# Ledger of designs, part 293: peptides against a protein of PDB entry 5JXT

Target 1, 319 residues: chain A of PDB entry 5JXT
Amino acid sequence: SLLPKKEINVYIGMSEMQVKWYQKILEKDIDAVNGAGGKRESKTRLLNIVMQLRKCCNHPYLFEGAEPGPPYTTDEHLIYNAGKMVVLDKLLKRIQKQGSRVLIFSQMSRLLDILEDYCVFRGYKYCRIDGSTAHEDRIAAIDEYNKPGSDKFIFLLTTRAGGLGINLTTADIVILYDSDWNPQADLQAMDRAHRIGQTKQVVVYRFVTDNAIEEKVLERAAQKLRLDQLVIQQGRAQVAAKAAANKDELLSMIQHGAEKVFQTKGAFGTMAEKGSQLDDDDIDAILQAGETRTKELNARYEKLGIDDLQKFTSESAYE

## One batch from the design tools (peptide; made by RFdiffusion4, then SolubleMPNN)

Design b2_p30_8_s2 (from b2_p30_8, 12 letters changed)
Fold by OpenDDE base, seed 3:
Structure b2_p30_8_s2 (fold): chain B 319 residues (1-319), chain A 30 residues (1-30)
Amino acid sequence: as target 1 above (319 residues)
Amino acid sequence: SLLDKLKEELNKAPPEPLEVYPEKSPLFLR
């Protein structure tokens, strides 16, 4: 029988470079961040800020002029300048040593480009599929990854491309490098490995930048998932799930952790203490803390009814 | 159906934000 998947949110501190870029993003639009734009602040401007903050949480090299150079050379700086890359680098070594194979999902094809450079730099053999990948090349990549005795360790996918009903049950580890606004897209990505034909325990690691916009993206996704479940269970099609965040919700998401980011000199959390020198015990501590926070998050939303979730979408704009 | 409209609204990715920040760092100029 297929074992239930284990889902663990991995809460990761920003690197020093990410903190600096996160500050610059907030400072550039400080009037919007402070709500000083009032009723004139466009929803589009707030969405732009949210997307730049999400790019920063993924990798600072998603911004022009962020990469150290010239000369531009693939080196350890690709890893230590992003908290998620530091954790990924250690986690992949462990996963490989265990004889597991891994799917890595992102919303951002440009992050997959960084992950390709990383794979080449570490000597990891990989496959890639994104929205631009031709149909024939997708089939070839899937077949190359799934073949018996495949030497391909990593499959890099955009979450949307991975959602296309493909079977990747030859992987047992799923890394969501970032989260979709739609929790169903992430579930569909996980279900590429967690499907009939899987023989191993599927483990899903969801990377979440701690004290940043991504925590609020995760909370919103969890609220939406619970609401979707309750609507299906109760047959109440009338619950207009506010699919799109309103201006106040977007503003609250942007403001989340912003004060602490402005006060921070250097990196956050374990990234401040250890940086790129994370050991196996540090990874175990991060995973254990993540498992605890994941259980707490789930327990918070499992108790909520439809009426509670409808209220929470209105009140969580100010907490 | 209302469920299909909800799914459509749920699947509406927020409009791609206008690039407020230059997107392309020269990642490693190979």
Scores: peptide ipSAE 0.007, ipTM 0.342, DockQ to the pose 0.091
Fold by OpenDDE base, seed 5:
Structure b2_p30_8_s2 (fold): chain B 319 residues (1-319), chain A 30 residues (1-30)
Amino acid sequence: as target 1 above (319 residues)
Amino acid sequence: SLLDKLKEELNKAPPEPLEVYPEKSPLFLR
């Protein structure tokens, strides 16, 4: 029988470099961040800010001129300049030691390019599929990964390419490096490993940058998923969930954690305390804290009715 | 069905914003 998947949100502090770039993104559009544009502020401008903040949460090297060089060399700086990479680097060592195999999903094909450089640098054997991968090459990569005795440890996928109904039940660990605006896309990605033919307990690690835009992306995705479930269960087709975030929702998401980011000198959380020197106890503490916060997040949305879920609860943005 | 249309609307991601910041790190110029 297929075991239920375990889902854990892994809340990760920004590196010092991420904090500096996050500040620069907010400062460049400070009038929009402060809501000074009012009704005249473009929804497109706010969406652009959200996208740049999400890039920063993933890796600062997604910006031109962020990588140290010339010469441009793959080194430890690729890891310590992004909080998610520091946690990923430690977590992958554990996953490999336990004889597991891992799917890593991102929405950003350019982040997969960084993860390829990382895999080469650490000597991890991998497969890759993104939106540009030819159909024949996708089949070949899947077959190479799934073959009995495959030495491929990692499969790198874009979340959209993972949606194509492929079977990757030879992996038992899923890392969502970022979250889709559509929670169904992430569920479809998890279902590549959590499907008929899986023999192991599937564990899903969702990386979430703490005190940043990604917490609000996660909350919005959880709200939407619960609303979808309730609409299906109640047969209430009249619940027009607002398909897209409004301007006020986007502004609230951008403002979340912004004050603390401006006040911070250096990194956040465990990245400030230990940086790249995270040990096994630090990773266990991050995973345990993440499991607790995941239960609390789910418990908040499970109690909400349809009418409550249609309102964006902005209250948690100013605490 | 109306439910399928609702699921489709609920599953629409917000439109990808136009890139306002320089996109490509030199890592991608290799």
Scores: peptide ipSAE 0.008, ipTM 0.338, DockQ to the pose 0.090; fails the geometry check
Fold by OpenDDE base, seed 2:
Parts: C-alpha cells; sequence; structure tokens
Structure b2_p30_8_s2 (fold): chain B 319 residues (1-319), chain A 30 residues (1-30)
C-alpha cells in the first residue's frame, strides 16, 4: 500500500549576501514598501517587488552583477551565498547516503541553471525538465531517470513542467526549493513521487526563507488550500474564490520581516551561527524545528472555517 | 463544473511581473 507522504517545512535563514540584496530591493522601492506614496502604488509595481524578493530568497546570483567575477569560477561561493543552497548541499549528502533519489522543484528555470552548475560542481548525476523542454527530450529524461539501475540521483524540474502527469516513483524524496502561488501545483509536483508504484516513504521538504516574504507566500498558499478543501467538503459553490492577492495583501507580504532585514548586519538564524559549516546535528535541529513549525501551522488552519478564511487578511508587519 | 471554475479561480496565480532587475550573469556551464 502507498504510505502517506511526510511534509516538512524547512525554515532557512538568509546568507549575508542575500540580506544585502534583500535590503537593496526594499531600498530601491522604499516609497512603495512604506505605503508613503499618497497615490496607491500600482499592483504591477508591488508584484515586481514580490518577484525580486522571491528571487533573492532563492539565490542572489539571479541578479546581474551579483556573481563574483571575472573570472567566473564554479566554487563554494555558489553554495555559501544562498541559505537554501547551504541546507540543500548538506541534505543531498544525507539523502544520497541513505540510498534515496530526489526530485527538486522550483518556479524559476534560472534557478535550475544554478542547480545544474551545483550538480556538476558536486559530481551529482542529474536529469532536467522545464517549460521549454521539448516533448521528446522530456520523455528521454524521464526514461533515463526511471530506468533500472539509473545513476541519475537528482531530477531538476520546474513545478509547472512537473504538473504534466509524469511518473517519478523511482524517487522517494521531494524538495520544493520554492513554493507556487497555487498550492495545487506543489501538490501535483509531490504526486510525481507519491503515486501508485511507490514502494518507499515519500518525504517532502519545502524550503522557506525565514523572516522573509516566503513565510507569507506559504501562509497564503495554506489559506487557499484550506479554503479549497472546505469548499469541496461543504459543496458550497457560492463561496467567492479569493482571486490573486490584492494590493494591501501584497504590501503586507513585502513589509513582512523588512524591518528586521534593515536592522540585520550579516546573515540570519542558522546562517549567522554556523554559515556553510552545518554538520549533521545542525541539519537534524533544522528539520526538527521545521517539523514542529509545520505541525503548528497546520493546526492553526485546521481550526478555521470558511467564514474565518474569507475574512482572513494577512496582518501588516507594521500593525 | 462550477466547482472546477472555483478551484481554478482560487488557485489563480498572480500575473507574471515585469523584470525590474537585470537578468542573471552568465552561467558556468555556458
Amino acid sequence: as target 1 above (319 residues)
Amino acid sequence: SLLDKLKEELNKAPPEPLEVYPEKSPLFLR
């Protein structure tokens, strides 16, 4: 029988470089961040800020001129300059040692390019599929990954490309490097490994940058998922679907953790304490803390009814 | 169904933002 999947949010601090870039993004649009412009900022401007902050949470090298060079060299700087890469690097060593195989999902094809550079640098054998991958090349990549005795450890996928009904039950670990605005896209990604034919316990690690916009992306995704579940359960077709985030919700998301980011010198959390020198005990502590916070988050939303979720507005970080 | 339309609207991603910051530097594999 298929075992239930285990889902763990992995809360990760920003590197020093990520904090500096996150500050620069907020400073560039500080008038919009403070809501001080008597003309309500355009929804487009706020969406652009949200996208840049999410890029920063993924990797600072998603910005031109962020990568150290010339010469441009593949080295440890690719890992230590992004909190998610530091945790990923340690977690992948553990996953490989236990004889597991892993799917890594991102919203950003450009992040998959960084993950390819990382895989080559660490000597990990991988497959890749994104939204631009031709149908034939997609089949070939899936077959190469799924073949008996495949040496391919990692499958790199964009979340949207992973939604296309593919079977990857030869993997037992799923890493969501970032989250979709649509919680169903992430569920569909998990269901590539968590499907009929899976023989192992599927574990899903969702990376979340702590004290940053990604916590609010996660909360909003959890709210939407709970609301969708309740609409299905109650058969209430008349529940007004909360569409895409409004301006006030986007502003609140941008403001979340902004003050702490401006006050911070250096890295955040575990990245400030250990930097790239995380050991196995540090990873266990991060995973245990993540499991606790995941249970608390789920317990918060399980108690909410439809009317509560309809009234739920993300509180401003300045309230 | 009406339920499928509601799911689609609930799960609707915000429109893709415009690039405001420069693109990524050249990759090591390029």
Scores: peptide ipSAE 0.014, ipTM 0.393, DockQ to the pose 0.090
Fold by OpenDDE base, seed 4:
Structure b2_p30_8_s2 (fold): chain B 319 residues (1-319), chain A 30 residues (1-30)
Amino acid sequence: as target 1 above (319 residues)
Amino acid sequence: SLLDKLKEELNKAPPEPLEVYPEKSPLFLR
């Protein structure tokens, strides 16, 4: 029988480089961040800021001129300059040692390019599929990964390209390196490993940059998922579909953690204490803290009705 | 307010010229 999937949000501090770039993004558009643009501020400008902050949470090398060079060389700097890469690097060693295989999903094909360089640098054998991958090459990559005795450890996928109904039940670990705004896209990604033919316990690690925009992206996705579930259960399908993020919600999301980011000199959380030198006990502490916060987040939304979720989306824009 | 504190902290940092990131269309507007 298929075991229920275990989902854990992994809350990760920014590296010193990420903090500096996050500050720079907020400073560039400080008039927007401070609501000084008022009614003149375009929703497009706020969406652009959100996208730059999400890039920063993923990896600072997603920005032009951020990578140290010339010469441009793949080295340990690719890992220590991004909090998610530091945690990923330790987690993948553990996953490999336990004889598991892993799907890594991102919204950003350019992050998959960084993850390819990382895989080559660490000697991890991988497959890749994104939105640009030809149909025949997708089939070949899936077949090579699913082959009995395949030496491919990692499958790199864009979340939406992985949504195409493919079976990857030869993996038992799923890493969501970032989250989709649509929680159904992430569920569809998990369902590539969590499907008929899976023989292992599927574990999903969702990476979330702590004290940053990604916490609010996660909260919004969880709210939407709960609302969609309640709407289906109550037969009220017509009411819930309209909540595209308004300007005030986007502004509140951008402002989340911004004060603490400006006050911070150096890295955040465990990244400030140990940098790239995380041990197995540090990873266990991060996973345990993440499991606790995941239970608290789920318990918050399980108690909410449709009317409470509709109010909460409005009140979280004013707090 | 949070906004007043953010303004106070920003007034302490010298504005380094941030390179102009090209306006790539927001992926979510399709």
Scores: peptide ipSAE 0.021, ipTM 0.418, DockQ to the pose 0.045; fails the geometry check

Design b2_p30_8_s3 (from b2_p30_8, 11 letters changed)
Fold by OpenDDE base, seed 2:
Structure b2_p30_8_s3 (fold): chain B 319 residues (1-319), chain A 30 residues (1-30)
Amino acid sequence: as target 1 above (319 residues)
Amino acid sequence: SLLDEMIEKLNKEPPEELEIYPEKSPLFLR
């Protein structure tokens, strides 16, 4: 029988470089961040700020001129300059030692390019599929990964490209490096490993940058997922899926953690305490804290009815 | 919705028109 998947949100602090870039993004559009643009602020501008903040949460090298150089070299700086990479680097060593195989999903193809450079640098054998991958090359990559005795440890996928009905049950670990605005896309990605033919306990690690916009992206996705579940259970097919974020919701998401980011000198959380020198006990502590916060998050939404979820606006970070 | 499509596009490839920061870090794909 297929075991239920275990899902854990992994809350990760920003590196010093991420904090500096996050500050620069907020400072560039400070009038929009403060809500001073009012009715004149375009929804497009707010969406753009949200996307830049999400890029920063993934990796600062997604910005032009962020990478140290010349010379441009793949080295330890690729890891320590992004909190998610620091945790990923330690977690992958554990996963490999356990004899597990891993799917890594991202929304961003350019983040997969960074993850390819990382895989080469660490000597991890991998496959890749994104939105640009030809159909024949997708089949070849899947077959190479799934073959008996495959030496491919990692499969790198964009969440939407990985959603296309493929079977990857030869992996038992799923890392969501970032989250989709549509929680169904992430579920479809997880279900590539969590499907008929899986023989192991599937574990899903969802990376979430702590004290940043990604917490609000996660909350919004969890709200939508709960609403979708309740609509299905109640047979209310006409309950419009919660509309795309309005301007006030986007503004509240941008403002979330902004004050603490402006006040912070250096890195956040465990990244400030230990940086790239995370040991096995630190990873266990991060995973345990993440499991606790995941249970708390789920328990908040389990108590809410359809009417509560429809009225639920993201609270302002200043309320 | 148009916005879900925009979010989906933004999640895949931020449209060049929305680049507040130029995207082209030369990722030296080896």
Scores: peptide ipSAE 0.013, ipTM 0.429, DockQ to the pose 0.082
Fold by OpenDDE base, seed 4:
Structure b2_p30_8_s3 (fold): chain B 319 residues (1-319), chain A 30 residues (1-30)
Amino acid sequence: as target 1 above (319 residues)
Amino acid sequence: SLLDEMIEKLNKEPPEELEIYPEKSPLFLR
């Protein structure tokens, strides 16, 4: 019998470099961030800010001139300059020691490039598939990964490319390095490992940058998923799937944690205390805190009806 | 959704050079 998935949101502090870049992104468009543009502010400009903030949450080297160099060399700086990489680096060591295999999903192909450099630097054998990967190369990568006795530990995928109905049941760990705005895309990614033929407990780790826009992306995705479930259950085809984020919702998402980011001179959370020197106990603490916050988040949405979920997007603009 | 299409478009656009030096210290005003 297929065991239920265990899903854990892993809340991760920004590195000092991420905080500095997050500040710079907000500072560049401060009038928009402060809502001074009002009705004149374009939805496109707000979406651009959101995208830059999400890039920062993933890795600061997604920005031109952020990487130390020349010479541009892969070293420990690739890890310690991004909170998600610090946690990933420790988590992958644990996953490997337990004899598990891992799918890593991202929305950003350029982040997969960074993860390839990381895999090479750590000596992890991997496969990769993204939106640009040819059909034959996708088949070859899947077959190589799924081969009995495969030495491929990691599969790197863009979330949407992973949506193509592929079977990766030879992996039991899924890392969502970032989240899709559509929760169904992430579910489809998880279902690559969580399918008929899986023999292990599938564990999903969703990385979420703490005190940043990604918390609001996650909340919005959870709200949408719950709404979709309730609409299906109630047969109310007429509950218009809540429209794409309005300007006020985007502005609220951009503003989330921004004040604390501006007040911060260093890294956030465990990244401020230990930086790259996380031990196994620190990872356990992060995972336990994440499991607690995940249960609290789910419990919040499980109690909400359709009418409540319709209100929550209006009230979360005022808290 | 229009949002998903715009996000996809913005993901395909090269990162605009974040001009690193905003001259004005912006007070984040709630």
Scores: peptide ipSAE 0.006, ipTM 0.391, DockQ to the pose 0.021
Fold by OpenDDE base, seed 1:
Structure b2_p30_8_s3 (fold): chain B 319 residues (1-319), chain A 30 residues (1-30)
Amino acid sequence: as target 1 above (319 residues)
Amino acid sequence: SLLDEMIEKLNKEPPEELEIYPEKSPLFLR
């Protein structure tokens, strides 16, 4: 029988470079961040800020002029300048030693470009599929990854391209490098490994930048998932339609952790304590803390009714 | 506030051109 998947949120601090870029993003639109634009502030402006903050949480080299150079060289700076890369680099070494194979999902094709450079730099053999990959090339990549005795360790996918009904049960580890706004897209992605034909325990690691907008993206996704469950249980299709973030919700998401980011000199959390010097014990501690916080998050939302979720969508605008 | 002091500093330095990624609609999947 297929074993239930284990899902763990991995909470990761920003690198010093990410903190500096996160500050610059908030700073550029500070009037918007403070709500000074009032009713005239466009939803589009807030969405653009959210997208820039999410890019910063993924990797600072997603911004023009952020990469150190010339000369532009792939080196350890590609890893230590992003908290997620530091954790990924240690986690992949462990996964490989265990004889596991891994799917890495992102919303951002440009992050997959950085992950390709990383794979080449570390000597990891990989496959890639994104939204631009032709149908024939997609089939070829899947077949190459799934073939018996495949030497391909990593499959890099955009979450949406990976959602297209493909079978990747030859992998047992899933890394969600970032989260979709729709929790169903992430579920569809992890179900590429967690499907009939899987023989191993599937483990899903969801990377979440701590004290940043990604915590609010995760909370919003958990709220939506709980709402979808309650709507299905109660037969009330009409409540699901309000899932688009309003301006006040977007503003609250942008403001989350902003004060602490502005006060911070250097890196955040685990990145401040150890940075690139994370060892196997530090990774175990991060995973254990993540498992605890994941259980707490799930327990918080499992108890909520529809009326509670409607209040949360209103109160999250004031926290 | 520390936030207000930082706002005042920023209004003095031209923000580096952070590329506004064009409106690929955040797929708010309905």
Scores: peptide ipSAE 0.014, ipTM 0.375, DockQ to the pose 0.041; fails the geometry check
Fold by OpenDDE base, seed 5:
Structure b2_p30_8_s3 (fold): chain B 319 residues (1-319), chain A 30 residues (1-30)
Amino acid sequence: as target 1 above (319 residues)
Amino acid sequence: SLLDEMIEKLNKEPPEELEIYPEKSPLFLR
């Protein structure tokens, strides 16, 4: 029988470089961040800020001129300049040692390019599928990954390209490097490994940048998922979950953690304390803290009714 | 919704990079 999947949110501090870039993104549009644009502030401008902040949470090298060079060389800087890469690098060593195989999903094809460079740098054998991958090449990559005795350790996928009903049950670990705004897209990604034919316990690690916009993306996705579940259970088809964030919701998401980011001169949390020198105990602590916060997050939304879930509960950005 | 369409569009086509620094060399991902 298929075992239930385990899902753990992994809360990761920003690197010093990410903090600096996050500050610069906020500073560039400080009037919009402070709500000074009022009714004149376009929803498009706020969405652009949200997207830049999400890029920063993924990797600072998603910005032009962020990579150190010339010369441009793949080295340890690719890892230590992004908190998610530091955790990924340690986690993949553990996963490999356990004889597991891993799917890594992202919303950003350009992040998969960085992950390819990382795979080459670490000597990890991988497959890749994104939105640009031809149909025949997708089949070939899936077959190469799934073949008996495949030496491919990692499959790199964009969440949407991986959503296309493919079977990847030869992997037992799923890393969501970032989250989709639609929680169903992430579920569909997990279901590539968590499907009929899986023989192992599937574990899903969802990376979430702590004290950043990604916490609010996660909260919104969790609210939407719970609302969708309750609507199905109650047969209330008329409860149109407003899928689209309004301007005030987007502004609140942008403001989340912004003050602490402006006050910080270095990295956050374990990234400030250890940086790239994370050990196995530090990873265990991050995973345990993540498991606790995941249970708390789920328990928060499980208690809410449809009417409460339709209200964006902005916890004040200052509490 | 416009946001879902924008998110879909953004996930397909990353929005025009807010040129934080217009003059710096492109990332050479090999």
Scores: peptide ipSAE 0.008, ipTM 0.435, DockQ to the pose 0.101

